# Ledger of designs, part 59: peptides against a protein of PDB entry 6DSZ

Target 1, 361 residues: chain A of PDB entry 6DSZ
Amino acid sequence: NYVVTAQKPTAVNGCVTGHFTSAEDLNLLIAKNTRLEIYVVTAEGLRPVKEVGMYGKIAVMELFRPKGESKDLLFILTAKYNACILEYKQSGESIDIITRAHGNVQDRIGRPSETGIIGIIDPECRMIGLRLYDGLFKVIPLDRDNKELKAFNIRLEELHVIDVKFLYGCQAPTICFVYQDPQGRHVKTYEVSLREKEFNKGPWKQENVEAEASMVIAVPEPFGGAIIIGQESITYHNGDKYLAIAPPIIKQSTIVCHNRVDPNGSRYLLGDMEGRLFMLLLEKEEQMDGTVTLKDLRVELLGETSIAECLTYLDNGVVFVGSRLGDSQLVKLNVDSNEQGSYVVAMETFTNLGPIVDMCV

## One batch from the design tools (peptide; made by RFdiffusion4, then SolubleMPNN)

Design b1_p11_8_s1 (from b1_p11_8, 5 letters changed)
Fold by OpenDDE base, seed 5:
Structure b1_p11_8_s1 (fold): chain B 361 residues (1-361), chain A 11 residues (1-11)
Amino acid sequence: as target 1 above (361 residues)
Amino acid sequence: MRGVRSGHSVR
């Protein structure tokens, strides 16, 4: 009996930080194929708490806190379209991951999108949005009393959605998305009506963005709006203000991931396909009326890491670099550069043993 | 409201 010790997956395909184990604990959650790893972030490093096997490859992993919850809940969607909302529960030494709600959100009819699964949560926790299929936006209403995740589809006229996010500070749930048509790439917004199960016209649009516009970042208040990241440019739009930069340094390699550093959206980490780590800075201008507006955008090269599939800022300038292609890392951001001009120092490296080739014997 | 992480300032 060859006990093929099924080597645990080591390639990271997602990471998130929040308060999942308690209101006080800072957690790092790491998705490694079908495995969820839960850590507590401490001054001494990452303390492992629990590993959880999922019923399929994790495709979406998002923390959210509904109004009146003391800690974050975890939304998971698998590549087989199994959705669940998970809660951490500890009772003495017993640690349980409770499924609060679950459902399968697969459609019988639809073309799976070539850019893969996108899952997003409304910042006010009114709904989950899913782009699973071309020309469809799936909505899961968030109801506390419902153990069954029910979804409905809204038809999108825009067949080729590149990326989508919920905006902050909107009276109704509002999505912002990059889409492609024969004329190029564009940005549009829609309000999502739960009642009518349709889209209403959103607050703004931006036609003819950069041809390689690939990511949307929803910016929290006080700025609001969205950042659109392309190959050559980074743009901000909130309906009233537009600002674009084209720093030559970002043209060298495609930005593939991002993470918000500051709760107010003043800074974002960006990672590219060469493993370069950037800081995107939103410079504020305070108006005489006390309103805060965006003055400028700036990009700074911090240094080099493993090629990030995902980034997450932990605390105290520590960043987790989740890598699929290389080793994952904990890195420290320093104020001062080293002799090589890098602000990045590797603190810990997590060996990636590569894809487990399931040799079906 | 995403919980305000205690922003330990990156000095």
Scores: peptide ipSAE 0.013, ipTM 0.429, DockQ to the pose 0.065
Fold by OpenDDE base, seed 3:
Structure b1_p11_8_s1 (fold): chain B 361 residues (1-361), chain A 11 residues (1-11)
Amino acid sequence: as target 1 above (361 residues)
Amino acid sequence: MRGVRSGHSVR
């Protein structure tokens, strides 16, 4: 019996930062195909805590904290539509990953979306939203007492959704999405009624956004609203204020991932297809009434990294660059540039040995 | 208490 020690997957397909092990610990969670790796972020680097095998390729991985939980819970959806909510539990030296809830959210009827699986969580933890199929938005109500994840579908008139997020600061759960029709790409919002299991009209829409608008970033309070990332432009909209920039530097390569740096949504990391790392800055204006509005948007080139599949800001200017095509990295963001004009210094590199081709012999 | 992440200071 040749125990072929199946090489562990090294390609990163998702990463999230939060407080999963405790309220105090900062964790990095890394998805590598069917494997979840859990680290504690320390001053000395990443300390491994646990590895978890999943029953399928991780397609969605999101941390969330329901009201009255001391630490974050982990939502996972697999490419085979198995959903679970995981909790970290430690008892002395014993470490367990507990399944709080699980379910299969696959539909028997539906066209799988060409842009793949999108999973989002309401910032107030009222529901999980899933775009799995064209013309459907799946809702999983979040209930603490239910071990079975039950879902329902709402019909979405917009068949070609590009990206979707829940907005912050909404009385009802509100989605913002980019969609494509024969006239171009547009942004729309809907309120999600759990009671009626339908969409209500959202607070705003923006018709005829950039033709290559590809990502929605929900912006926390005090700004609220959303950022729309395109090939040529970055736009902000919150129903009252609209602002667009078209910095020439972003036209050189497609932005493919983002991560929020500041809890208040004042800064975001952006990664492109060439491995360039940018900072998007939201400049504040304080109004006489104490309201905070967006004054301007700015994009700064920080430097180069591996081509990011995902980005996550850790702490102290340290960023994890999760790469699928290249080596993953821990990088430091410096205040001052080096001799080459880069603000990015590689701290650690994690070798990517490529996809394990399961040779079915 | 969300730990104050000391971020990169963009000057």
Scores: peptide ipSAE 0.012, ipTM 0.484, DockQ to the pose 0.064
Fold by OpenDDE base, seed 4:
Structure b1_p11_8_s1 (fold): chain B 361 residues (1-361), chain A 11 residues (1-11)
Amino acid sequence: as target 1 above (361 residues)
Amino acid sequence: MRGVRSGHSVR
């Protein structure tokens, strides 16, 4: 009996920060293939709480807080289209991860999208949206009393969606997405009708964005709207205001991940394929009527890290850099740069042992 | 809503 102690996966393919264990605890959740790791963020570092084996590779992992929940719930979608909503429950020393709801969201018909699985949650927790297949947007209504995740599809005319997010501050759930057609890449919005199970016209669109526009960031209020990240440009649009920057520094390597630092969307971390860490800053302008508008966008190079698959700001300038290709890191952002002009200091490094090569002996 | 994070002002 070779007890091949299956080496635990070390490559990070997702990370999220929120209040999953309690309302007061700040948690870091890390997806490593089929494994979910749950930490509490403390002044002393990361305290491990629980590890959970999932019935498949984690493809989507998102924290959300439905109205009247005291703490965040966790949505997980696996690469085999198993969806669940998880709750942390502690009873004395007993720690349980409860499945609040589950379902399989696989369709019998559909071309799996080449850009992979996208899962998003409406900021008001009205629904989950899934881009699993070309020309389909799957909706999971969020209902508190339903243990079965029911989904329906809405047909998308746009067959090649690059990225999609729900917008903030919308009366109806509204998606913003980058898509490609023969004319190039474009941004479009749709309202999602749960009642009619269809798309309505969204508040805005932007045709002919940068050819390599790859990511959508939904910006919270008071700014609202979205940021579109390309290879050469970063653009903001909210229906009324458009602003674009083309900082030469981002052209050197493709930005591959992002994370919101401030709850109001004033700052975002950006990571590129070379392990460079940037801060995207949204400068506020307050109008005489009390409306807040975007004055400017700027990008600052913070320093270098492992190549990020995912980024998540924790607290107190601490960032978790989840890496698939290299070691994951806990890094500190400093106010002042070092002698090399870096604002980044590695606090802890988590060795990536690579993919478990099943040595078929 | 993600909780209020005490942002270090990296200015």
Scores: peptide ipSAE 0.013, ipTM 0.451, DockQ to the pose 0.067
Fold by OpenDDE base, seed 1:
Structure b1_p11_8_s1 (fold): chain B 361 residues (1-361), chain A 11 residues (1-11)
Amino acid sequence: as target 1 above (361 residues)
Amino acid sequence: MRGVRSGHSVR
């Protein structure tokens, strides 16, 4: 009996950092196709805690903390539209992953979007938003007592959404999205009414952004607003302040992923298709009234890594580089550059053995 | 658990 131990997936397709195992533990969660790996971040490195098998390829993986939860919950959506909210529970040596809620959010009618599945969570944990189909925004209200994930659709006039995020600091849940029409790419905002199940006019819009604008980053307070990343430009907008930069260094390769470094949104990691790692810096200006505004944007080349599918800042300048095409890495960001001008040092490398061929036996 | 199969604890 050749027990062909099915090779475990090694290609990373998502990663997230938060407090999933406890309020005190910093965790790294890694999605590898249908596999979820859970680590504790320690001074000595990554300590494995648990591996979890999902009933489908993980398409969305997000940590969130509803009001009055001591630790983060995990939202997962699969490529087959199975949604769940997971909780970590430990009792002595027994470790369980509990399904708090689940549902299938597939629609019978709809064109699946060409840019794939997008899943986002409101920063105040009022709802989950899903862009699954063209011209539809699906909303899952977050209710603690509901074991069944119920969703409704709101019609989007904008058929070709490129990326979407919830904004911070909004009285109502507010989305910011890049969309394409025959005139080019644009940014728009909508407030989401849970009561009326409709969109209201958002606080701002920006018509005619860069033609290749591909990503939205929601910026937390005190800055607020959003960053829009294109092929040639990076723009900030919050309704009152607009700022754009076009650093020549980003034109060499397409930026494909990002992650926030500082809780206040002062720094972001950016990864491109050549495996270059950048720092995006938001320079602050403190006003006489104590308000903080954006003074400038700057991009710095940190060094080279594996081509990132996802990035997540852990702690103390340590970054996990999740790669689909190459080896995943744990890297250290240094204050001083090495002799080659790099601020990046590889601490650990995780071999990617390529795609698991499902041998249909 | 619906949607999740039993994983293993790493000790």
Scores: peptide ipSAE 0.000, ipTM 0.422, DockQ to the pose 0.037; fails the geometry check

Design b1_p11_8_s2 (from b1_p11_8, 5 letters changed)
Fold by OpenDDE base, seed 3:
Structure b1_p11_8_s2 (fold): chain B 361 residues (1-361), chain A 11 residues (1-11)
Amino acid sequence: as target 1 above (361 residues)
Amino acid sequence: MKGVRSGHSVR
């Protein structure tokens, strides 16, 4: 009996930071194909806590905290449309990952979207949204007492959605999305009615955005609104204010991932296809009435890393760079540049041995 | 790997 010790997957396809093990612990969660790795972020580095095998390739992994939970819950969707909500539970030395809810959200009829699976959570934890198929938006209502994840579809008139997020600070759950039609790319918003199971008109839209607009970032309060990232431009819109920048430095390579650094949405990490790491800064203006508005957007080149599939800010200027194509890294952001003008220093490198092709023998 | 987390829990 050759126990082929199946090599553990090393390519990272998702990462998130939050408070999953406790309210006080800072965790890094890493998705490696069918494996979930859970770490505690300590003063000395990453401490491994548990590894979990999933019943499929992880396609979506998001932390969220429903009202009255002391710690974050984990939503996972697999590439085979198995959804679950997971909770960390510790009793002395015994560590369990509890499934609070599960369900299969696959439709029998629908064209799978070419841009893959998108999963998003409402910031107020009212629902999960899924873009799985062209012309459909799937909603999973979040109910604490329901062990079965039930979903319904709302028809989208916009067949080619590029990216979608829930907005912050909305009375009703509101999505913002980039879509493509024969006239170009556009941004639109919809309110989601759980009661009527339909879309209502959202607060704003922006027609004719950049042709290569690829990502939506929902901005927390006090700014609100969204950032739209393209190939040549970065734009902000919140219904009342529009601002666009076109820094020449971002034209060299496509931005492919982002992560919020500050809880208030003042800073974001951006990673491109060349492994360049940027900081996007939202400059604040305080109005006489105490309202906060966006004054300007700025982009700074921090340095170079492995090509990021995902980025997550941990603490104290430390960033995890999750790579699918190269080695994943733990990097430090410094205040001062080195002799090469880089603000990035590699702290640790995690060797990527490449995709384990399941050879079905 | 010293300095990954500041021991100060900013409450």
Scores: peptide ipSAE 0.045, ipTM 0.670, DockQ to the pose 0.050
Fold by OpenDDE base, seed 2:
Structure b1_p11_8_s2 (fold): chain B 361 residues (1-361), chain A 11 residues (1-11)
Amino acid sequence: as target 1 above (361 residues)
Amino acid sequence: MKGVRSGHSVR
């Protein structure tokens, strides 16, 4: 009887930072296949708090704070379409992860999208949006008193959505997405009506973006709008202002992940397929009327890390690099470069033992 | 690992 002690998954599929354990705690949450790891970020490093087994591979993991909540809640969607909203509760030494709401959001009819599952949350916590199937956008209304996650579908005319986000500062929940058609890739916006269960025309669109445009970043106020990341270009659009940069350094490898550093959206980390870490900077211009507009976009190479599947800024220039292909890392961003021109110093490395081949014997 | 969180809440 070989008791094969199943090794715990080590490859990281996702990471998020927020205030999940309390309003005051800074947490790092890490998804490793079916495992959720919860850490408190301390002056001394990462303190493990809890590990949670999920009933399936984690496909979406997002923190959100509904109005009147003191701390963040966690939305999880599994690859088997099990959705839940989790809350951390501590009573003395007892730590519980409470399921506030759950549901299965699988459709009987639909082609699963080849680009995988996308899950997004409205910044005002009005709804969750899911791109699970081609030509469908699933909406989960967020209701505090509802223990059952109910969803409905809205038809998308755009069958090949590449990426989608909710925009900030919108009166109605508004999505911005990159899609592909026979003419190329485009950006479009839609307002989502919960009442009518339909899309309304969004505030803006941009036809004929870069052919390899792959990611949408929703930018918070005061800038608003979105950043579109391609292979060769990074563009900003908010309906009134358009800016594009084509820094030669990003052409060398595809950007595959991003994370917002500043709450106001002034800086973003970017990671590419070679493990290069960049800072994207949004330079502000203050107008005479007190409005803030985007002046310029700049990209700076910070250094090299493990190939990031996900990035999250913690605090004090510390970044967690979640890797699927290599070792995950805690890295420090320095103000001054080393002799090699790198601003990145590895602080800790977390060994990736590779995919657990479930030998079903 | 020292210096991961500064005791100052960066607002």
Scores: peptide ipSAE 0.046, ipTM 0.671, DockQ to the pose 0.055
Fold by OpenDDE base, seed 4:
Structure b1_p11_8_s2 (fold): chain B 361 residues (1-361), chain A 11 residues (1-11)
Amino acid sequence: as target 1 above (361 residues)
Amino acid sequence: MKGVRSGHSVR
């Protein structure tokens, strides 16, 4: 019996930071194909807590905190459309990952989207949204007492959604998405009615964005709105304010991932296909009425890392760079640049052995 | 509310 100890997957396909193990612990959660790794972030580095095998490749992994929960819950969707909400429980030395809710959200009819699975959570934890199939938006209402994740579909007129997020500060759950039609790429918003199971007109739209607009970032209050990232431009829109920048430095390589640094959305990490790490900065202007508006956007090159599949800011200027193509890294962001003009210092590197070639010999 | 991260101001 050759127990081929199947090498554990090393390629990172997702990462999130939050308070999953306790209200006080800062956690890093890493998705490596079918494996979830849970760490506590400490002053000494990453302390491993638990590994969890999932019944399929993790496609979506999001932390969220429903009203009245002391710590974050974890939503996972697999590539086989198995959805679950997980809770961490510890009883002395016993560590359990409890499934609070589960369901299969696969449709019998639908064209799987070529841009893959998108899963998003409303910032107020009213629902989960899923773009699984072209022309459909799946909604999972978040109800505390329901162990079965029930979903319904809303038809999208926009067949080719590129990216979608829930907006912050909306009375009703509101999505913002980039879509493509024969005329180009556009941004649109919809309100999601749980009651009527339909879309209502959203607060704003922006037709004819950059042709390569690929990502939506929902911006928290006080700014609100969204950032749209393209190949050549970064734009902000909140319904009232529009601002666009086209920094030449981002044209050199496609931005492929982002992560919010500050809770108020003042800073975001951006990673490109060359492993360059950027800071996107939102400069505030305080109006005479006490309202905060976006004054300006700027992009700064921080340095180079492994090619990020995902980024997550931990704490104290430490960033986890989750890589699928290269080694994952813990990096430190410094205030001062080194002699090469880099603000990035690698603290730890996690070897990527590549895809587990199941040698089905 | 995601926890208050101690922002190193990388200015």
Scores: peptide ipSAE 0.015, ipTM 0.444, DockQ to the pose 0.068
Fold by OpenDDE base, seed 1:
Structure b1_p11_8_s2 (fold): chain B 361 residues (1-361), chain A 11 residues (1-11)
Amino acid sequence: as target 1 above (361 residues)
Amino acid sequence: MKGVRSGHSVR
C-alpha cells in the first residue's frame, strides 16, 4: 500500500500579519490554496503554531479587530463563496480555531467579475464589503452576536470595478474604487448606508486616471485618502490634496502587490512581476497647527526577491514574500546597501514544489 | 467547526 502522502500545497496565494493568537503575539498567517498556516514571529524567526484545512481555496484572508476584542479575528472567503470569521483559542496545550460566524455569500444571479473576488473590511469594523459580481457590492454587517453572516447587495452603477478599499477616518463607511468605462479608468468614492442599504455620494472623485490604474491603497490618518497605483504612475488623493509621480523605474514591470510598513501610512512595500521590491515613501509636511499633509511621494528600489503574490511587513525590517510562482522568502531590509546596491538580504527560503495536481485515483 | 478542519498541531 503506497500511502501517497498528498503533498502539502507550497504555493502562497495570500499572507497577513497581525495579533491572532494573542494580543501580544505577532503572527504571520499564510494561505496556500485550501491550507492556512499560522506562525508566531520571534527574534529567532517563524515558529509554527497551527495548520488549518479550509473547505475550498482561500480567496480572501483579512485580520480585523472589532471594538472590545483583545486580539484580531480572521475573515476568510473561499473561491466557492463560503465565508467565515475565525477566532484563535488556546487552553494549555490545546489549540482550537473557533468559527464565530459563517455563511455562503453566493448569488444565484450575477456575472462573476473578471478581476476575481475582492474582499475588504471597514477600518472601524462596521462591515465587510465584497465585490463578487459586476454591478453589485455585497455588504456583510459586522455584529458580534450573529453566528450567521447575513449579506445584502447594493447596486453599483460602475460595472467594471478594478480594485476597491474602505477609506480611513470616515464618519460613515466609505469605499474608494478604480473602475473602467468607455472613456478610461476613474476613481470614485461612495458612502455605504447600512440603514438604507444604499450608496451615498462620497467625499471625492478623480476622473481620467492612468489607463492601467490597477490598485487602491487606503492611507490611514493623519494623511487619509488613497494611493492609486498604475503601470506608469503613482497618485495620491484625499479630496483636498492631489499628487502624482511617474518614476521611470516602475515602467519596467507591473506592480502587482503592496503592503503597509508603518501604521501611520508613511511607507509601503511594492512588488512587481520581475520580483523587484520597492519602498513607496510618503514625505510629510507638518503645518503650524500640528496637521500633517503630504509633501511628496518617492519610490526607492530596495532589491530583488521571488516574484511576490503577496507581501507582508512583520517587524524590525523583516518582510515575508509570499510567492505563487517561486520560493517564498523571509527577507531583511537593511539601512545600508550591500556591494551590489541591494538593501534586501534573504534570511530564509521556503521551497515551492509547484501546483498540487489532485490526482483523483 | 463548519468550513474548517483542524490541521496538525505543530508541537
Scores: peptide ipSAE 0.000, ipTM 0.417, DockQ to the pose 0.037; fails the geometry check

